# Peptides against a protein of PDB entry 8OXM: the designs that were tried, part 112

Target 1, 371 residues: chain A of PDB entry 8OXM
Amino acid sequence: FKAEFRLAGGVNLPKIIDCVGSDGKERRQLVKGRDDLRQDAVMQQVFQMCNTLLQRNTETRKRKLTICTYKVVPLSQRSGVLEWCTGTVPIGEFLVNNEDGAHKRYRPNDFSAFQCQKKMMEVQKKSFEEKYEVFMDVCQNFQPVFRYFCMEKFLDPAIWFEKRLAYTRSVATSSIVGYILGLGDRHVQNILINEQSAELVHIDLGVAFEQGKILPTPETVPFRLTRDIVDGMGITGVEGVFRRCCEKTMEVMRNSQETLLTIVEVLLYDPLFDWTMNPLKALYLQQRPEDETELHPTLNADDQECKRNLSDIDQSFNKVAERVLMRLQEKLKGVEEGTVLSVGGQVNLLIQQAIDPKNLSRLFPGWKAWV

## One batch from the design tools (peptide; made by RFdiffusion4, then SolubleMPNN)

Design b2_p15_2_s4 (from b2_p15_2, 10 letters changed)
Fold by OpenDDE base, seed 3:
Structure b2_p15_2_s4 (fold): chain B 371 residues (1-371), chain A 15 residues (1-15)
Amino acid sequence: as target 1 above (371 residues)
Amino acid sequence: SLGEQMGLAIAEMRK
């Protein structure tokens, strides 16, 4: 370890440390002291297994279909070391940064990111019809700009084209793998883009196994396929490369059903792996600005020994775990809404669900479905 | 969130 560290900003003041490995290579690391990184570590292992399955298949290997992973070393229930995702940026920072965001630079006459968020917050408690109407107005006055990421970073046309393909493949692979695992909370700060590879890195994997559906505002999309995500693919959008890469990823996942079920079963029953949504976590993920005043950080989660009978907790947990396994098995069989679909039919349904403005308008405003 | 903290850490490393 180098003797010097840098403080990252924010409430938890994460420490950036430089480490020299036994190989003489410098590696930047983020040290966290208040977050449970065990779920991230477990999900990274699952992603590595999915990557192994994708590398074994000739069609997915030729397409270089991989989900980007990072190293996580949990040190305790509330501390760990993250490998620094060097050369990445949150897509939200690129798109909707207050001063220099791509929307403000390329679309200066559109609504500001703040105006969009305010409009969607004003209708948060209203009907689905009112949410849809305001979402459509926001979308009309906030046009996608993510195509400019590759244009700014890759000036050579041949490199630009290859990087746009790498991006599209990364979105496809992570979308399908994320759907199979029920990965939620895919807001614009939890998705990084690599400035050199144009590949996505998914972070903060604390909402998995469709636990996003039991949030106070349930998640209504299988993955993030918003207008800016699609704009980054270029003129073909979700057609051609993206669709084919989704189908080939889904084919490998479905053909690996037994392996994936066995792995997830072991993880769901691991007493060290808390994947279940709790009320405090749900409140934290969907905090309203009005609610920030009362949640003093002094609620030590340690003191509420809710002595719920261990037997009733265990029975409820087992029923949730069984339901997760059953739903995973259905996805891997292509069972959607009680109907068995082909790979192409299943992928088409998921794409339609992910781009449907009715589904997008129902999401929590903090998810920023208009971006 | 972890994403916000990583975003802030990235921003601080660019200074």
Scores: peptide ipSAE 0.015, ipTM 0.487, DockQ to the pose 0.048
Fold by OpenDDE base, seed 2:
Parts: structure tokens; sequence; C-alpha cells
Structure b2_p15_2_s4 (fold): chain B 371 residues (1-371), chain A 15 residues (1-15)
């Protein structure tokens, strides 16, 4: 370890540490405090297992279908070391977070990212109809620009085309694997893009097994397939490479049903793996920027020994775990809304659900569904 | 979020 560390900004002040490996290579590491990295570590292992299944199948192997993984070393319930995803950037940072974001550079006459967020926050407590109308107005005045990522990074046309295909395959694989595992909280900061490979790296894996559906503002999409995500695929959009890669990924997942169920069952009953949504976590995930001023640190979580009978907690937990396994089995059988679908039918339904502006308009404004 | 913290870390690493 070098003696010097840098502070990353923000409330949790993560520390950036440079480490020299036994191979003599310097590696940057992010030391995160106050967050439980155990969920990320477990989900990375599940992604590695999914990658093993995808590599065994000839069609998915030929297409190089993989979900990108990173090393997580949990140190405690509130601290861990992330292997730094060197050469990655959050898609939100490229698109909207900086003064020189791609939307501002390529669409200077569109609404600002701030104006879009403000408009959607104003209707957050309104009807679904009012949310939909404002979302459509925002979308009309905030046009996608993510195609420019590959165009800026890859000037050679042949390399550009290859990297756009790598991006499209990465979106497809992560979308289907993420849907099967019920991965939520896919906001633009929780998805990194590799500046060299154009592959996505999904981070912050704490919302899994459809626990995003029990948030105060429930998640209404199976994965992130917003207009910028689609624009990054180029002119073909979701049709062609993306759809075929989703279908081939779904085929491998469905054909691996027994293996996936066994793995998830072991994880759901692991007493060290807290996958359940709690009220404090739900509040933290859907806090408004305006509410940061009034939360005085005086929530002493006094361990009020709510001696809820250990038996009633255990029965309630087991019932939730059984429901998660049942829903996973349905997905792997192609059961959607009580109907058995083909792989193509199931993938089509998921794509339609993910791109539906009615579903997107209902998401929490912090998810930035217009991006 | 983790992503916001990583985004801030990346932004700070670019300075």
Amino acid sequence: as target 1 above (371 residues)
Amino acid sequence: SLGEQMGLAIAEMRK
C-alpha cells in the first residue's frame, strides 16, 4: 500500500488507495466505508457462475456473451475494498453529471439534466397520467446521445463497429441475467462503461430478487433499456444483435434452471447474506436531495429489542424466500403473467416492458428514466 | 449510492 490516499468526494468519503501487487503492478482500490459490500461480493459470485454457464454453450461462447465482474473484498458489515474498475466511467457521468456532459455538448438546445429532474420531481406525488404526460414532454426535449460514446472513443470505423457490438452484447447479457436474478436500482451511476472495451460493469448489487418492487416507489421495468442505452446500440436499436443476444442468454438460463435454482436457494438461506429490503435501506435509496438538510444524525438506531418471537421472524423470512424461489422458477420456465412463453416471446415481453414510457414514467425520479 | 461515490471517486482521480 502507498502511504498516501485520496478522498473521493461525497457523504461517505470513500478512500482511494494505490496498492502494489505481488506482480509489481500498481492497482487502485476503493476503500468504501458505511456500506455493506457483502451483497456485491455474493452477486459477483453469481455472475461468475452465469458466465460459466454462458461459456459452456457454443452459441453464447461464440458471441462472447459475458457479464463483467469485479473483485469485492468485504472487510466488515460497513466496510470493504473494491478492486477499482480502472478505465471505467459511470454512464451518468458521461451523459449528464458534468458541465460537459454529452447531452449538453450534442443537444445544447434541449432541456438541461437539471430541468428534466425538476419536472419529474414536481409530478412525483401526482397521478400516473400526469407523470406520463410530463415524462413524454421531457423525452421530447431531451433526445438520446449515447451513440457518441463509441464515436468519441473509437475513431477507426472497424474498431467502432466492433466496440458497438461489444456494448450491445454486454447490455443484452446483463439485462437478461439481471432480470433472472431480479436486479434493481439500475440508475445511471450504478452502471459503468469500460472506455476501452465498451462493456458495461454493473455495481451496487444490493437490490436483488425483485426487492426493488417493494420500494415506496416500486420498480416497474425488468432492466434498464432507456433511450440512451438503446442509442448506444446504434441504428438497429433493440432489433437484431441485442434481441438475438437476449434470446441466446435466456435460452442458456432456462436450460440451466436446476443449477440456478440450487445456487439461489443456497444464497437465500445463507444467514450471512441479507438480501431482504428493510425500511432504512428503502429510505436511503429513495431519499430526495432536498431531504439531505434535515436528517440530523440523531437516529440513534437504539437496538430496540423488538423481541418479535424468533419463530415469527423465521417463518416470515422462509415464506419470502419460498416466494422468491417460486418466482425464479416461473421466469426460468418462461411463465409471465400466468402464461408460458417461448424464449422469443419472453424476451419480447421483457423488451416491451423495459421500453414502455408508462413503466418508465412511474420510476423514482432519481432513477433518471429519461436518460 | 455506491455508483455516485464511485463517480465522485473517478472524477477526483481525473483531477
Scores: peptide ipSAE 0.020, ipTM 0.577, DockQ to the pose 0.049
Fold by OpenDDE base, seed 1:
Structure b2_p15_2_s4 (fold): chain B 371 residues (1-371), chain A 15 residues (1-15)
Amino acid sequence: as target 1 above (371 residues)
Amino acid sequence: SLGEQMGLAIAEMRK
């Protein structure tokens, strides 16, 4: 380890540590405090298993369908070491950075990212109709620009085309795997893009198994497929390569039902793996910048009264785990809204749900569904 | 979010 560390900014002040491996390679590590990294570590193991299934199938292997993974080493309930995703950038940083973001550079006359967020926050407590109208106004005045990522990074036309295909395949694989695991919508900062491969890296996997549906503002999409995510695919959008890669990924997942159910069952009943949503975590995930002032630490609410009998907590937990397993089994059978769908029918439904402006307009404004 | 923290970490590593 180098003797020096850098502080990553933000409230939790993660430490960046450089280490030299036994192979003589320098590796950057992010040391986090106050966060439980066990869920991220577990989800990376599940992604590695999904990658193994995808590599065994000839059609998904030929398409190079993979979900990018990173190393997570949990050290305690509130600390761990993350492998630094060298050569990645958050898609939110590329798109909506206040200084040099792609929206500001390519669409200087559009609404600013701040104006869009403000407009959507103003209607957050309003009707679904009012949210939809304001979301459509925001979308009209905030046009997608993510096509320019590959154009800026890959100047050779043949390389550009290959990298756009790699991006599209990465979105497809992560979307379907993410749907099966119930990751739901992803904050724009929690999706990294590799500047060399154009592949996505999903980080902060603290919402899984459809726990996003029980947030104060429930998620309404199966995965993030916003206008910029689609724009990065180029002129074909969700049609052609993306759809076919989703279908081939879903086919492998459905054909691996027994393996996936067994793995998830072991994880759901692991007493060391807390995947359940708690109220404090829910508040933290959907905290408004305005609400930072009122979270005085005065929730010394007496630990006394929530002695709900251990038996009632365990019974509640088991019922949640059973419901998650049942829903996972339904997804892997192609059961959507009580109807059995083909792979193509299921993938089509999921794509339509993910791109529907009515669903997008209902998302938590902090997650920026217009980006 | 972890991504905001990683974004800030990436921005700090680019300096």
Scores: peptide ipSAE 0.025, ipTM 0.573, DockQ to the pose 0.049
Fold by OpenDDE base, seed 4:
Structure b2_p15_2_s4 (fold): chain B 371 residues (1-371), chain A 15 residues (1-15)
Amino acid sequence: as target 1 above (371 residues)
Amino acid sequence: SLGEQMGLAIAEMRK
């Protein structure tokens, strides 16, 4: 390890360290404190298993359908080392950076990211109708610009076209795998794009197995397929390559039902893998900017009173795990809303749910569903 | 979020 470290900004002040490997290669690492990286590590293993299934199938292998993974080494329940995703940028940073975001550069007369956030926060406690109306106003005055990512990074037209296809395939694979694993919507900062491959890297996998549906503002989409995500696919949008790659990914997932159920069952019952949503995690994930000031961590919560009978906790946990497994089995059978769908029908339903402005308008405003 | 922290880290590395 080099003796010098850089502080990454933000509340948790993660440390960027450079490590020289035994191979003489420098590797950047992010040392994160005050965060449980075990869930990220487990989900990366699940992604590797999904990638193995996708590589075994000729049609998905030919399309190079993979979910990008990164190395996570949990060091404790509150610390770990992440592989620094060198040559990646958060989609949110590219799109809505305050100084030089793509929305500001390409659409200077549109609403600012702050104005959009403010408008949606003002209606957060309002009716679904009011949320929808304001979301449509925001969308009209905040037009997608993510097409420009590939145009800026890949000047050669043949390379540009290939990278746009790589992006589209990456979105398709991550969307379907993410749906199967119940990752839900992804905060725009928790999606990285590789500046060389145009592939997505999903990070901060703290919500899985549809636990986003039990948040104070429940998730209403199967995966993130917002307007900018679609705009990055180019003129075809969700049609053609994206749809076909979703269908081919879903075919592999459905044909691997027994394997996926067995893997997820082992993970759900692993006592070291806390995938359940807790109130503190829910508050952290949907914290309002206004609420950051008062939560001094004087949570000296006395350990004493939460001796709920171990039996009732275990029975409650087992019932949640069983429901997750049952829902996973339904997804892998193509059961949606009590109806058995074909792969094409299921993929179509999921795409329609993910792009529906009514569903998007109901999402937590902090996750910026208009981006 | 981790991505916000990574974004900030990337921004700080570009200075």
Scores: peptide ipSAE 0.026, ipTM 0.625, DockQ to the pose 0.047

Design b2_p15_3_s1 (from b2_p15_3, 8 letters changed)
Fold by OpenDDE base, seed 1:
Structure b2_p15_3_s1 (fold): chain B 371 residues (1-371), chain A 15 residues (1-15)
Amino acid sequence: as target 1 above (371 residues)
Amino acid sequence: MLTPLEIEMGKIIAA
């Protein structure tokens, strides 16, 4: 290890360290403290399994449908080491950085990211109708710019085209697998884009198995398919390549039902894997950036006096696990809202749900559904 | 020790 470290920023102040391997290669690593990386590690293993399934199928293999994975080494319940995703940037950093974000650069007369957030925060406790109206006003005055990512990074037209396809395929694969695993909506800082491949890397996998639906502001989309995400695909948007890649991914997932159920069952009942949403995690995920200062968790350990019988906790956990497995089985059968859909019908429904401004307007404003 | 997941994944990869 080098003696120096850099801070990556954020609440937990993760440390970027450089390590020289026994092979003499320098490797950058991210050390997180006060963060449970076990869920990330487990989800990376599930993604590797999904990638194996996708590589076995000729149609998904030909399309190079993969989820980008990174190495996670949990060291404790509160610490671990991640592979630094070299040559990646958060899509949120590219899009809505206050200094040089693409929205500010390409749309200087649009609302600022702060103005958009403020408007949506003002209506957070309002009706769905008021949220929708303000969301539409925000969307009119905050136009997509993510098309410029590939245009800035890939000057050669043939390379640009191939990278835009790689992006579209990556979004499709991660969207469908993310839906199957119940990752839900993803904060724009938790989606990285590779500056060389244009593929997405999903990080901070702390919400899985539809646990986003039990947040104080529940998720209303199956995956993040916001206007900028779609704009990055170019003029065809969700049609053509994206839809076909979603369908082919869903086909492989549905045809691998038994394998996926078996793996997820093993995970859900692993006592070392806490995938359940707790109130503190729920609060943390939907806190205002301004409220970051005071939550020293002086949760004194002493209010453990709710001796909920171990039996009632175990029964409650098992019922949640069973419900997750049942819902996973439904998804893999194409059961949506009590109706059995074809792969094309299911993918179409999911796309429509993900792009619906009514669903997007109901999301937690901190997750920036207008981006 | 392999995790239960790593064991099942090993079976799936080997199959």
Scores: peptide ipSAE 0.024, ipTM 0.642, DockQ to the pose 0.019
Fold by OpenDDE base, seed 3:
Formats: C-alpha cells, sequence, structure tokens
Structure b2_p15_3_s1 (fold): chain B 371 residues (1-371), chain A 15 residues (1-15)
C-alpha cells in the first residue's frame, strides 16, 4: 500500500488507496466504511457464475454476452475494499452533470436536469395520472443524447460501430441477468460505462430479489431501459441486436434453472447474507435531498428490548425466502402473471414493461426515469 | 474456508 490516500467525497467519505501488487502493478482501490459490501460481493459471485453459463453456450459465447464484474473484498459488516473501476464514468455524470453534461451540451434549449427533477418532485405525492402527464411533458422537453457517448469516444466509424454493438450487448445481458436476480435501484449513478469498451458496470447491488417492489415508492420496471439507454443503441433501438441478445441470455438462464435455483437457495438461507429490505434502508434509498441534513443516525446500539421471539422473525424470513425462490422459479419457467411465455414472449413483455411511460412515471424521482 | 456458494459453485463446475 502507498502511504497516501485520497477522499472520494460523499457522505461515507470512502478512501481511495493505491496498492502495488506482488506483480509490480499499481492498483487503485476504494475503501468504504459504514457500508455493507457483503451483498455486492455475493452478487458479483452470482454474476461470475452467470458469465460461466453464458460462456458455455455457443450462441452467447459467439455474441460475447457477459455482465461486467469488479472485485469486492468485505472486511467487516460495515467495511470493505472495492476494485476501482478505472476508465469508467457513471452514466448520470456523463448525461446530467450540472456543468458539462451531454444534455446541456447537445440540447441547451431543453429543460435542465434540475427543472426535470423539480417538476417530478412536485408531483411525487400526486395521482398516477398527474405523474404521467408531468412525466410526458418532461420527456417532450428533455430529449435523449446518449448516442453522443460513443460518437465522442470513438472517432473511427468501424470502431464506433463495434463499440455501439458492445454497449447494446452489455445492456441486454445485464438487463436479463438483473431481472432474473430481481436487481433494483438502477438509478443513473449505479450504472457505470467503460470509456474504452462501452460496456456497463452495475454497482451498489444492495437491492436484489425484487426487494425494490417493497420500497415506499415501489419499483415498476424490470430493469433500466430509459430513453437515453435506448438512444445509446443507435437507430435500431430495442430491436434487432438488443432483443436477440436478451432472448439468447434468457434462453441460457432458463436452461440453467436447476443451477440458478440451487445457488440462490444457498444464498437466501445464508445467515451472514442480509438481502431483506429494512425500513431504515428503504428510507435511505428514497430520501429527499432536503432530508439529508437531519438524519444523524444516532442509532444508539443499546435498544436491547426488541428480542421479539426469534421464532416469529425466523418464520417470517423463511416465508419471504420461499416466496423469492418461487418467483425465481416462475421467471426461469417463463411464468409471467400466471401465463407461461416463450423466451421471445417473455423478453417482449419485459421490454414493454421497461419502456412503458406509465411504469416509468411511477418511479421515485431520484431514479430519474426521464434520463 | 470456502463460502457455501463457493462449495456449490465448485460442485457445479466439476459436474
Amino acid sequence: as target 1 above (371 residues)
Amino acid sequence: MLTPLEIEMGKIIAA
């Protein structure tokens, strides 16, 4: 380890450290405190397994279908070391940075990112109809620009085309794998893009197994397939390469049902793996920017009294775990809303759900569904 | 110690 560290900023003040490996290579690492990296570490192992399944299949291997992974080393229940994803940027930072975001550069006459967020915050407690109307107004006055990412980074037309295909394949693979695992909280800061490969890196995997559906504002989409995500695919959008890559990924997942169920069962019953949504985590994920000032977590550790019978908590946990396994089995059989679908039918339903403005308008404003 | 996941992954890779 080098003797110096940098602060990454943010509430938890993570430390950036540089390490020299036994191979003489310098590696940047992020040391997080006050954050449980165990869920991230476990989900990265599940992604590595999904990648192994995708590499065994000839059709997915030929398409280079992979979910990008990063190294996580949990050190305690509240600390760990992350691999620094060098050469990646949050898609939100590229798109909606206050000073030099792509929306401001390419669409200077559109609504600002702040105006869009303000409009959606004003209707947050309103009806679904009012949310939908304001969301449509925001979308009309905030047009997608993510096509410019590949155009800025890849000046050679042949390289540009190859990188746009790599992006589209990465979105497809991560969307289907993420849906099968019930991955939530896919806001624009939790998705990084690699500036060299154009592949996505999903971070902060703390909402899994459809636990996003029990948030105060429930998640209404299976994955992030917003207008900018689609714009990055170019003129074909969700058709052609994206759809075919989703279908081939879903086919491999469905054909690997026994393997996926066995592994998720082991994880759900691991007493060290807290995947359940708790009220404090739910509040943290859907906090208002104005409420950041008052939540001093003076969680005094001393409230011993909620020794509610371990038996009733355990029975409630087991029922939630069983429900998660049943829903995973349904997804892997192609059962959606009580109907058995083909791979193409299931993928089509998921795409339609993910792009539906009615579903997108219902999301928490912090998710930025208009981006 | 291998995690329960690493043990099951090892069985699945070996089969």
Scores: peptide ipSAE 0.024, ipTM 0.644, DockQ to the pose 0.018
Fold by OpenDDE base, seed 2:
Structure b2_p15_3_s1 (fold): chain B 371 residues (1-371), chain A 15 residues (1-15)
Amino acid sequence: as target 1 above (371 residues)
Amino acid sequence: MLTPLEIEMGKIIAA
């Protein structure tokens, strides 16, 4: 280890450390404190399994359908080491988080990211109708620009086209795998893009098995398929490559039902894997001070051991686990809203749900559904 | 020690 560290931004102030391997190569690592990396480690293993299933199928292998993975080494319940995703940037950093964000550069007459955030925060406690109207006004005055990522990074037209296809395949694979696993909290900082491959890397995997639906502001979309995510696919948008890659990924997942159920069952009953949403975690996820300029509540999360009776906890846990398994089985059978759908029908429904401005307008403002 | 998941994944990868 080098003696020097850098701070990454954010509330938890993760430490970037440089390590020299036994091979003499320098490797950057991210040391997170005050964060439970066990969930990330487990979900990375599930993604590796999904990749194995996708590589076994001839059609998904030919399309190079993979979910990007990174190494996680949990050290404690509140600390661990992440492999630094070298050459990745948060999509939010490229789009909106810096003064030179792509929206400001390419659309200087549109609303600022701050104006969009403010407008959506003002209606956060309002009706769904008022949220929808303000969301549509924001969307009209904040036009997508993510197509410029590939155009800036890949000047050769043939390389540009290849990288745009790699991006589209990565979005499709991660969207379907993420939906099957019920992956939530897909805000613009939890999705990295690789500057060399144009593939997505999903980080912070702590909201899984549809636990995003039980947040104070419930998640209303199956995955992130916002206007910028679609703009990055280019002129065809969700039609063509994206849809076909979703269908082929869904086909492999549905054909692997027994394998996926067995693995998720083992995870749900693993006493070391806390996948359940708790009230403190819910508050932390939806009170992020990174979006609020003024309010520093120092929530000292003192571990008050609420000794709930062990018997009532176990029965409630088992019922939630059974419901998660049942819902996973429904998804893998193509059962949506009590109807059995074909792979194409199910993928179409999920795309429509993900792009519906009524669903997007209902999300927590920190999710930045207009981006 | 392999996690219960790593054990089941090992069986599924070996199959």
Scores: peptide ipSAE 0.023, ipTM 0.651, DockQ to the pose 0.019
Fold by OpenDDE base, seed 5:
Structure b2_p15_3_s1 (fold): chain B 371 residues (1-371), chain A 15 residues (1-15)
Amino acid sequence: as target 1 above (371 residues)
Amino acid sequence: MLTPLEIEMGKIIAA
């Protein structure tokens, strides 16, 4: 280990350490403190399983449909080492960095990222109609720029086209697998892009099995398919390559129903795997930037032992786990809103739900649905 | 320079 560490930003101040391996290779590692990396580690294993299923199918293998994974080594309930995805950037950092973000560079006359956030925060407690109107105003004055990512990184036209295709495939694969697993909290900081491959890396997997729907502001989209995400696909948008890759991914997931159910069942009943949304985590995920000043969490965990009898807690947990398994089975059968859909019908519904400005306008402002 | 994964995994780890 090098004697020097860097702090990564944010509240828990992770330490970035450079490690020289016994092979003489420098490897950057991220040391989390005060966070449970077990959920990320488990979800990475589920993604590796999904990748195995996708590689077994000839059509998904030919399309190179994969979810990018990273190595997680949990060290304790409150610490771990993440493999540092060297050469990746959060899409939020590329798009909406205050100094040099792509929106500021390419659209200097549009609303600033701060103005957009402020406008959406002002209507956060308002009606859905008021949220929709302000969201449409924000979207009109904040035009997509994510096409410039591939244009900046890949100057050769043939490489540029290949990387844009890799991006589109990565979005499709991660969107469908993320939907099947009920992956939430897909804000612009929890999605990274590899600067060499143009593939997405999904991080902070702490909202799974549709637990995003029980947040104080419920999640209303199946995955992130916002205007910048679509703009990165180029002129075809969600049509052609993206749609076909979604359909082929969904086909493999539906044909792997038994395997997926068995694995998720094992995970849901693993006493070491806390996937349930707790109220403190829910508040934390949807904290306002303005509320960061006053909540010193005095971890006076006053154990308000809500003496719910252990039996009532266990019965409530089992009912939630059963509901998650039932909903997963419905998704894998193509059951949406009580109707059985074809793979194409289901994928179409999910795309429409994800791009609907009414759904996007209802999201928590911190999710940045206009990006 | 920290990669921005380095910054945001950093924010997430620091969250």
Scores: peptide ipSAE 0.000, ipTM 0.362, DockQ to the pose 0.131; fails the geometry check

